# Peptides against a protein of PDB entry 4N78, part 303

Target 1, 186 residues: chain A of PDB entry 4N78
Amino acid sequence: HFQVICRLLGYQGIAVVMEELLKVVKSLLQGTILQYVKTLMEVMPKICRLPRHEYGSPGILEFFHHQLKDIVEYAELKTVCFQNLREVGNAILFCLLIEQSLSLEEVCDLLHAAPFQNILPRVHVKEGERLDAKMKRLESKYAPLHLVPLIERLGTPQQIAIAREGDLLTKERLCCGLSMFEVILT
Target 2, 155 residues: chain B of PDB entry 4N78
Amino acid sequence: MAELQMLLEEEIPGGRRALFDSYTNLERVADYCENNYIQSADKQRALEETKAYTTQSLASVAYLINTLANNVLQMLDIQASQLRRMESSINHISQTVDIHKEKVARREIGILTTNKNTSRTHKIIAPANLERPVRYIRKPIDYTILDDIGHGVKW

## One batch from the design tools (peptide; made by RFdiffusion4, then SolubleMPNN)

Design b2_p29_1_s4 (from b2_p29_1, 9 letters changed)
Fold by OpenDDE base, seed 3:
Structure b2_p29_1_s4 (fold): chain B 186 residues (1-186), chain C 155 residues (1-155), chain A 29 residues (1-29)
Amino acid sequence: as target 1 above (186 residues)
Amino acid sequence: as target 2 above (155 residues)
Amino acid sequence: NPFETDVSSEELLEGARELTQEALEELQK
């Protein structure tokens, strides 16, 4: 589903959706959640000591559950604050999954474009074969497919310019070194 | 442009008119040949003359058709060339617009991106001072402090 | 029938074919 969304929205659509999600998240965090957090901090037990490790994980959990029981039982916290936190969580997950899907799409595009851009994979050299000879053969085989040089030779100046720009746009992808998710987390 | 206009406005219409006129003339020649053959005492001579006129007429018509056909073909070639040029121009504009749109889109999404930093996972350091378990005294939480937060109905 | 000439219709047709062929050859020169 996320792959389809990425394909349908493209870079522009994804950007718009993410921007709107960020606005929503920001509004939730700075508004309702912040207010609840402030209030909760005021009502929080001033002395919450870590239980001894000797109680084990279940005992520690029970201890914290007991200390926070009154807070958890607050109806508005469950209905409003936790719901908002869920929405924030869903937004974050959505952004993560979109980025992952987009990265996969970009990688596929790069792989498909590679033969046309003189980007050749490292060929596995069997024992006894010269890597250089095999690479030269591969380069020679794909040389006629190099789009930009081909257009530079046969095309008009306008076509050459477009080909170069297209080549650059094809090479420059987010997956090469950019992360949207890191920005969302900050 | 001037050549295409000349072909469309003068040469092709002129050729069509000439062909039509030729048809009328051929009918006259045919009538003449028929009458000449009937009236002539020397039928062989009349036949030879008819053959000569027929040859001339056929040659003339063939020439007119060929000329007209060539002019039409030339017109079509010029038009095809013009269409190809227009197509090329439109394609260029379309590609330029697409590239521009893509650049804009990439700028927009780029604002939402940062360089992938391999964040070194910092080890969570356990707090050094294990405070002694203080007996938990349940104090009732006053939730009235939250009454001013949200769309709660002030009763 | 005004077209009953002593010349057979076949001869006239052959003559017309030959003349047409000659005219076509001259136009290709």
Scores: peptide ipSAE 0.013, ipTM 0.596, DockQ to the pose 0.004
Fold by OpenDDE base, seed 1:
Structure b2_p29_1_s4 (fold): chain B 186 residues (1-186), chain C 155 residues (1-155), chain A 29 residues (1-29)
Amino acid sequence: as target 1 above (186 residues)
Amino acid sequence: as target 2 above (155 residues)
Amino acid sequence: NPFETDVSSEELLEGARELTQEALEELQK
């Protein structure tokens, strides 16, 4: 599903969606969540001492439950705050999945374009064959597919310009060194 | 452009007119041949003359049709070439626009990206000052505070 | 083939056109 979304939206659509999600997340964090956190900090016990180990695990748990009773009983925390946190979490996950899907699509595009851009895969050399000879043979085989040089020889100046720009755009992809998700986490 | 205009405005219309006029002329030739055959004492000569005119007339019509057809074909070829050039121009513009849109889109999404930090394994430089483990002086937890909560089974 | 006239089809057609025109001019006298 995310792959289809990436294909349909393209770079522009993805950018718009991510920007809007970031706005929503920011609004949730700086607004409602911040207010609840402040309230929680106010009701948090100022002094929470570790109970003696002699009370055992159940006694210690009851102690903490009692100390946090006011927080646990805060009904608005469960209904509003947790829902907002879920929304933030979902937004983050959505961004992650979109980035991953986009990266996969970009890699596929790069792989498809590679023969036309003089990008050759590393040839598996069997024992006894010279790597250099195989690579040269491969280069020679795919040389006629090099689009930009071909257009430079046969095309009009306008076509050459478009081909060069297209080649550059094809080579420069986000997956080659850029992360959207890291920006979201900052 | 000049050649196409000449074909459209002069050559093809002229050829059509010539072909139309040829029908009228052929009718006159036919009438002449008929009258000549009827009036001539030498019918064999008149017949041979009629055959000659018929052959000539057919050749003339064939020539006119061929010329007109070639002009029409030439016109169509020129028009087809013009359409191809227009198509090429439109495609070029379309590609230019698409590239521009793509660049804009990439700038927009680029703002939302950062360089992948190569995980420099920051050597967690252990803070040199090992804060001496502050001896947790176990302050005796006064459990008497819990005495009121526990239902002590009074044995 | 005695009928191999070296005359191109175009020359024959042109000649036919000229002859037709001459014949028409004679008929108009």
Scores: peptide ipSAE 0.023, ipTM 0.620, DockQ to the pose 0.004; fails the geometry check
Fold by OpenDDE base, seed 4:
Structure b2_p29_1_s4 (fold): chain B 186 residues (1-186), chain C 155 residues (1-155), chain A 29 residues (1-29)
Amino acid sequence: as target 1 above (186 residues)
Amino acid sequence: as target 2 above (155 residues)
Amino acid sequence: NPFETDVSSEELLEGARELTQEALEELQK
């Protein structure tokens, strides 16, 4: 599904969706979640001393349960705050999955374009074969497919410019060094 | 452009008119030949004259048709060339627009991206030995580096 | 007048057809 979404939206569509999601997340964080956090801070016991270890784990748990009773009993926390947190989580997850899907698509595009851009895959060299020789053969094989040089030789200046730009756009992908998800986390 | 205009406005219409006129003339020639044959005491001569006129008329018509056809073909060739040029121009514009749109889109999404923290590449400990400048062998871009990015279908 | 070959209209037509055919053949060469 995410792959289809990525294909359908393209870079522009993805950007728009991501921006909107960021807005939503921001709104949730600064709005309802912040309010609940403030409320929780007000209800939190000002002095929560660690109970003595002598009470054992059950006693400590009971102590904290008692201290946090008001928080635990806060019904709106479960319904509204946690829901908002889920929404934030879902948004983050969505962004992650979109980025991953986009990366895959970009990789596929790169792979498909590679023969036309003089990008040769590493050929598995069997034992005893010279990698260089194989690569040269491969280069020779695909040399006629090199689009930019071909157009540079045969094309008009305008075509050459377009070809170069297209080549650049094809080569430059987000997956090569950019992350959207890191921005979202920031 | 001048040639096409001449073909469209003068030569082709002129050729059509010439053919039409030729038709009229042929009718006159036919009438003449018929009358000449009837009135002539020397029917053999009249027949030969008729044959001559017929041949001449046919030749003229053939010439006119050929000329007209060639002009039409030339016109079509010019038009085809013009269309090809227009198509090329349109394609160029379209491609330019597409590239621009793509660039814009990439800028937009780019704003939402940050450089991947290149994991501290292990200090490429420069091997102490200045090995002789090994001929820069363009290492093929190892796309396997991308294998770890995304749930790659482990083929 | 022995030369009154009443060349019938049909003979004229046939002659014209032949001439036309010959002319066409010459144009195709």
Scores: peptide ipSAE 0.014, ipTM 0.605, DockQ to the pose 0.004
Fold by OpenDDE base, seed 2:
Structure b2_p29_1_s4 (fold): chain B 186 residues (1-186), chain C 155 residues (1-155), chain A 29 residues (1-29)
Amino acid sequence: as target 1 above (186 residues)
Amino acid sequence: as target 2 above (155 residues)
Amino acid sequence: NPFETDVSSEELLEGARELTQEALEELQK
């Protein structure tokens, strides 16, 4: 699903969605959640001492339940605050998954474009063969597929310019060095 | 441009008119040949003259058709070339627009990105001394130690 | 038929073909 979303929206669409999600998250955090947190801080017991271990796990739980009774019984906390926190969490996860999906798509694009851009994988050298010779053979094999040099030789100045720009856009991807998720976390 | 205009406005219409006029003239020639053959005492000579006129007329028509056809073909070739040039121009514009849109999109998403912290892959220096995995000797838990603590009901 | 001659229709057709061929050759020149 996320892959389909990435393909459908493209960079621009993803950017718009991410921006809107960030706005929503910000609104939730600075608005409703902040207010509830402040309220919770006010009702939080100032001193909560650990009960004696002799009370056992049930007794300790009951103790904490009693100390936090006002918080637990706060109906709006469950219905509104926790829901908002879930929404924030979901938004963050969504952003993460979108970025991951986008990265995968970009990698696929790079791999598909590689033969046309003179980007060759390192060949596994079997014992006894010279790496350089194999690489040269591979380079020679794919040389006719190099798009930009081909267009530079046969194309008009305008076509050459477009080809170069297209080549640059193909090579430059977010997955090469940029992260959206890190921005979301800050 | 001038050549195409001449073809469209002068040469092709002129050729069509010439063919039409030729048709009218052929009818006159046919009538003449028929009358000449009927009135002539020497039918063989009249027939030969008719053959000559027929050949000349056919050659003339063939020439006119060929000329007209060539002019039409030339006109079509020029138009095809113009269309190809227009198509090329449109394609260039389209590609330019697409590239521009992509650049804008990338700028927009770029605002939402930061450089990935290349975690310096600390070369995990393999500790030189592979400490031999201490064979965990499972000491059997002697449960007899618990015999003194549990008031087990002796059934 | 004003074209009824002592010449057979086949001879007339052959003659016409020959004349047409000659005319075509002259046009190609």
Scores: peptide ipSAE 0.014, ipTM 0.611, DockQ to the pose 0.004; fails the geometry check

Design b2_p29_3_s1 (from b2_p29_3, 16 letters changed)
Fold by OpenDDE base, seed 2:
Structure b2_p29_3_s1 (fold): chain B 186 residues (1-186), chain C 155 residues (1-155), chain A 29 residues (1-29)
Amino acid sequence: as target 1 above (186 residues)
Amino acid sequence: as target 2 above (155 residues)
Amino acid sequence: SQQKQEDIIEQWKDEYHESTIAYYQSLLA
């Protein structure tokens, strides 16, 4: 589903969705969640010691449940605050999954374009073969597919300019060094 | 442009007029040949003359048609070339617009991105002092309190 | 005799037409 969304929205659509999600998250964090957190901090036990690990996970959980009983029993916390936190969590997960899906799509585009852009993978060399000779043969094999040099030789100045710009846009992708998710966490 | 204009305004209309004029002239030639054959005492000579006029007339018509056809074909070739140039221009504009749109989109999404940072994993430091065990009375934990939190959307 | 002469003229027209077609075909090849 996320892959389809990425294909349908493109960079522009993804940007719009991400911006709107960031606004929603910001609104939730600075509004309702902040107010609840302030209230919870006031009601939070001043002294909460960590129980011994010997109590095991159930015992530790029960200890904290007892310490936080008043907080857990606060009805608005469950209905409003936790819901808002869920919404924030869902938004974060959505952003992560969109970024991952976009990265996959970009990698696929790069792989498909690579033969046309003189980007060759490192080839496995069998025993007795020279890497340089094999790479040279591979380069020679794909040389007729090099689009930009072909257009530079046969095309008009305008076509050459467009081909170069298109080539650059094809090579430059977010997955090469940029992260949207890190911005969301900030 | 001048060549196309000449073809459209002068050569093709002129060729059409010439063909129509040829028709009227051919009718006169036919009448002449008929009368000449009827009035001539030497029927063989009259027939040979008619043959000559027929051949000449057919040749002239063929020439006129060929010239007109070639002019029309030339006109069509020029128009086709103009259309191809126009198509090329439109394609260049379209591609330029698409590239521009893509650049704008990339700028917009780029604002929402940062460089990938290799986060250093912080070492978790364990607290040194083990606190003395306090007698803890276990009360049963009611997990039903969490049942209302999990509205998992079945995707 | 008149009908025979008309037939001969029509034959000559046909021969001319065929020769003309052949000529144009030779230009295209």
Scores: peptide ipSAE 0.018, ipTM 0.614, DockQ to the pose 0.005; fails the geometry check
Fold by OpenDDE base, seed 5:
Structure b2_p29_3_s1 (fold): chain B 186 residues (1-186), chain C 155 residues (1-155), chain A 29 residues (1-29)
Amino acid sequence: as target 1 above (186 residues)
Amino acid sequence: as target 2 above (155 residues)
Amino acid sequence: SQQKQEDIIEQWKDEYHESTIAYYQSLLA
């Protein structure tokens, strides 16, 4: 599903969705969640000492239940806070998954474009084969597919400009060094 | 443009008129030949004259048709060439617009990105100040990232 | 005879072609 979303939205669509999600997350964090956290901090016991071990596990549990009674009651009544946290979590996960899917799509695009851009894969050399000879053969095999040099030789100045720009755009991908998810965590 | 206009306005209409006029003339020639053959005492001479007129008439019509056909073909070739030029221009504009749109889209998504810190240390780096335009550092695309994902031969 | 008719037709074709060529040449001249 995320792969399909990435393909359908493209960079622009993904950007818009991510921006809106960031706004939603920001709104939830700075608004409702912050308010609940502040309230919870106010009702939290200022001094919580460890009970004596002599009270046993049941006694210790009762002690903490009593100390946290207000928090438990408040949290139980204010389930909205947990829902908002879930929404934030879902948004974060969505962003992560969309970025991963986008990265995969970009990698696929780069791989598909590579033969046309004079980007040769590292070829596995079998024992006894000369690497240089194999690379030269590969270069010779793919040389006719080099789009920019081909257009530079046969195309109009306008076509050459477009081809160069297209080549640059094809090479420049987010997966090569950019992370969206880090911005979200930020 | 001038050639196309001449073909459309003068040559082709003129050729069509000439062909039509030729038809009427041929009918007259046919009538003449028929009458001449009937009235002539020398039927053989009349027949030979009719053959000559027929041959000439057919040649004339063939010429007219050929000329008209060539003019029409020339017209179509010129029009086809014009259409191809227009198509090329439209395609160029379309590609330019698409490239521009893609650049804009990439800028928009780019502002939502930060450089991947390769440092393994999970330091929760505090968001650096929003102010620095994410300088699209044209780092050379390290395609080594593709080495792990592709069906490439593991060295 | 049918053969004589065919021969006459072929002769007429030849004469037609020659006259046509001559006519075109006269127009180019």
Scores: peptide ipSAE 0.016, ipTM 0.606, DockQ to the pose 0.005
Fold by OpenDDE base, seed 3:
Structure b2_p29_3_s1 (fold): chain B 186 residues (1-186), chain C 155 residues (1-155), chain A 29 residues (1-29)
Amino acid sequence: as target 1 above (186 residues)
Amino acid sequence: as target 2 above (155 residues)
Amino acid sequence: SQQKQEDIIEQWKDEYHESTIAYYQSLLA
């Protein structure tokens, strides 16, 4: 599904969606969540000591439940705050998955363009076969597909310019050096 | 353009008119030949004259048709060439627009990105021009790794 | 598959990381 979304939206659409999600997340964090956090901080026990270990796990749990009783019983926390946190979480996950899917698409695009850009895949060498010889054969096989050199040889200046620019755009993909998700986390 | 205009406005219409005139003339010639044969005491001579006129008329019509046909073909060739040029121009414009749109999109998405694992020790210098020479990468990359991920091309 | 994808990305990153960053920075300038 995310791959399809990436394909349909493209860079422009993804950017728009991501920007909107960031706005939503920011709004939630700086608004409702922040207010709840402030409120929770006010009602939080100033001193919460670890109970004696002799009480065992159940006793310790009960102790903390007692200390946090007011927080746990705060109905709005469950209904509103947790919902907002879930929304934030979903947005973050969505962004992550979109970026991963986009990266995959970009890699696929790079792969598809590779033969036209004199980028050859690593080839498995069988026993007795020289890597160099195999690579030379591949180079010879794909040499006619090198688009930019071909256009430079046969094309008009305008075509050459477009081809070079297109080649550059094809090579310069986000996955090679940039991350959206890292920005989201900051 | 001037040649095409001449073909469209003068030569082809002129050729069509000539053919039409030829048609009317052929009718007159036929009438003449018929009357001449009827009125002539020397039927053999009249017949030979008719043959001559027929041959001449057929030759002239053939010439006119051939000329007109060639002019039409020439016109079509010119038009086809013009269309090809227009198509090429449109294609170039389209490509330019697409590239521009892509750049815009990349700027927008780029705002939402940060560098992956960039070293703080080195300053990344932005190129003065976006255009870079074609780089040939000789280092093989193993793309077979993608074979299991999707509809990758098998090499 | 995800790990494999990452490996490929890393291979490309090794070649284009700096240039890619520079390119996109230039677009933003």
Scores: peptide ipSAE 0.246, ipTM 0.737, DockQ to the pose 0.439
Fold by OpenDDE base, seed 1:
Structure b2_p29_3_s1 (fold): chain B 186 residues (1-186), chain C 155 residues (1-155), chain A 29 residues (1-29)
Amino acid sequence: as target 1 above (186 residues)
Amino acid sequence: as target 2 above (155 residues)
Amino acid sequence: SQQKQEDIIEQWKDEYHESTIAYYQSLLA
């Protein structure tokens, strides 16, 4: 599903969706959630001492659950605040999955373009073969596929300009070192 | 451009006119041959003359048709070439626009990105001295203070 | 009579071709 969404929206559509999601998340965090958190901080017990380690993890959990029971049972907190937190969580997950899907598409594009851009994979060398000789043979084999040099020799000035711009855009991808998800987390 | 104009305005119309004029002339030749055959005492000579005129007439028509056909074909080739050039120009413009749109899109998404960083593991530092649990006396929490907190806008 | 007719037709074809070629040559001159 996310792959299809990425293909359909492209960079422009993804950017728009991500921007809107960020606005929604910001609105939720700075609005209702912040207000509830402030109120909860005011009503929180001023002194909450840590229970003895001898109670074990279950006992400690029960202790804190008991202390916070009344807060957790507050109807508006449960229905509104927790729902908003779920929405924020869903938005974050959506962004993560979109980024992952986009990265996969970009990698595929890079791999498909590689033979036309003089990008050769590292070849496995069999015993007794020289790596340099094998690489040279590969370079020679794929040399006719180099699009930009070919167009520079045979094309019009306009075609050359377009080919160079297209080549640059093809090489530059987000997956090479950029993350949208990390921005969302900050 | 000049060649196409000559073909459209002069050569092809001229060829059509020549063919029409040839038709009119051939009709006159036919009438002449018929009358000559009827009036001539030497029918064999008249037949040979008619044969000669017929052969020449067919040759002339064939030439006119061939010339006209070649001119039309040449015209079509020039027009096809012009169309291809126009198509190429449109494609170049389209590609330029697409590249521009892509650059804009990349700028827009680019502002939403940062460099990939290595995940820092935050060590949870447990407090060294766990204080003895104080018996918590349950005080009723007054939640009336929360009543004034407005409902979040469902987006 | 049929053979003579075929021979005459063939002769006429040859004369037509020769005259046609000559005509085209005259137009190209």
Scores: peptide ipSAE 0.015, ipTM 0.609, DockQ to the pose 0.004

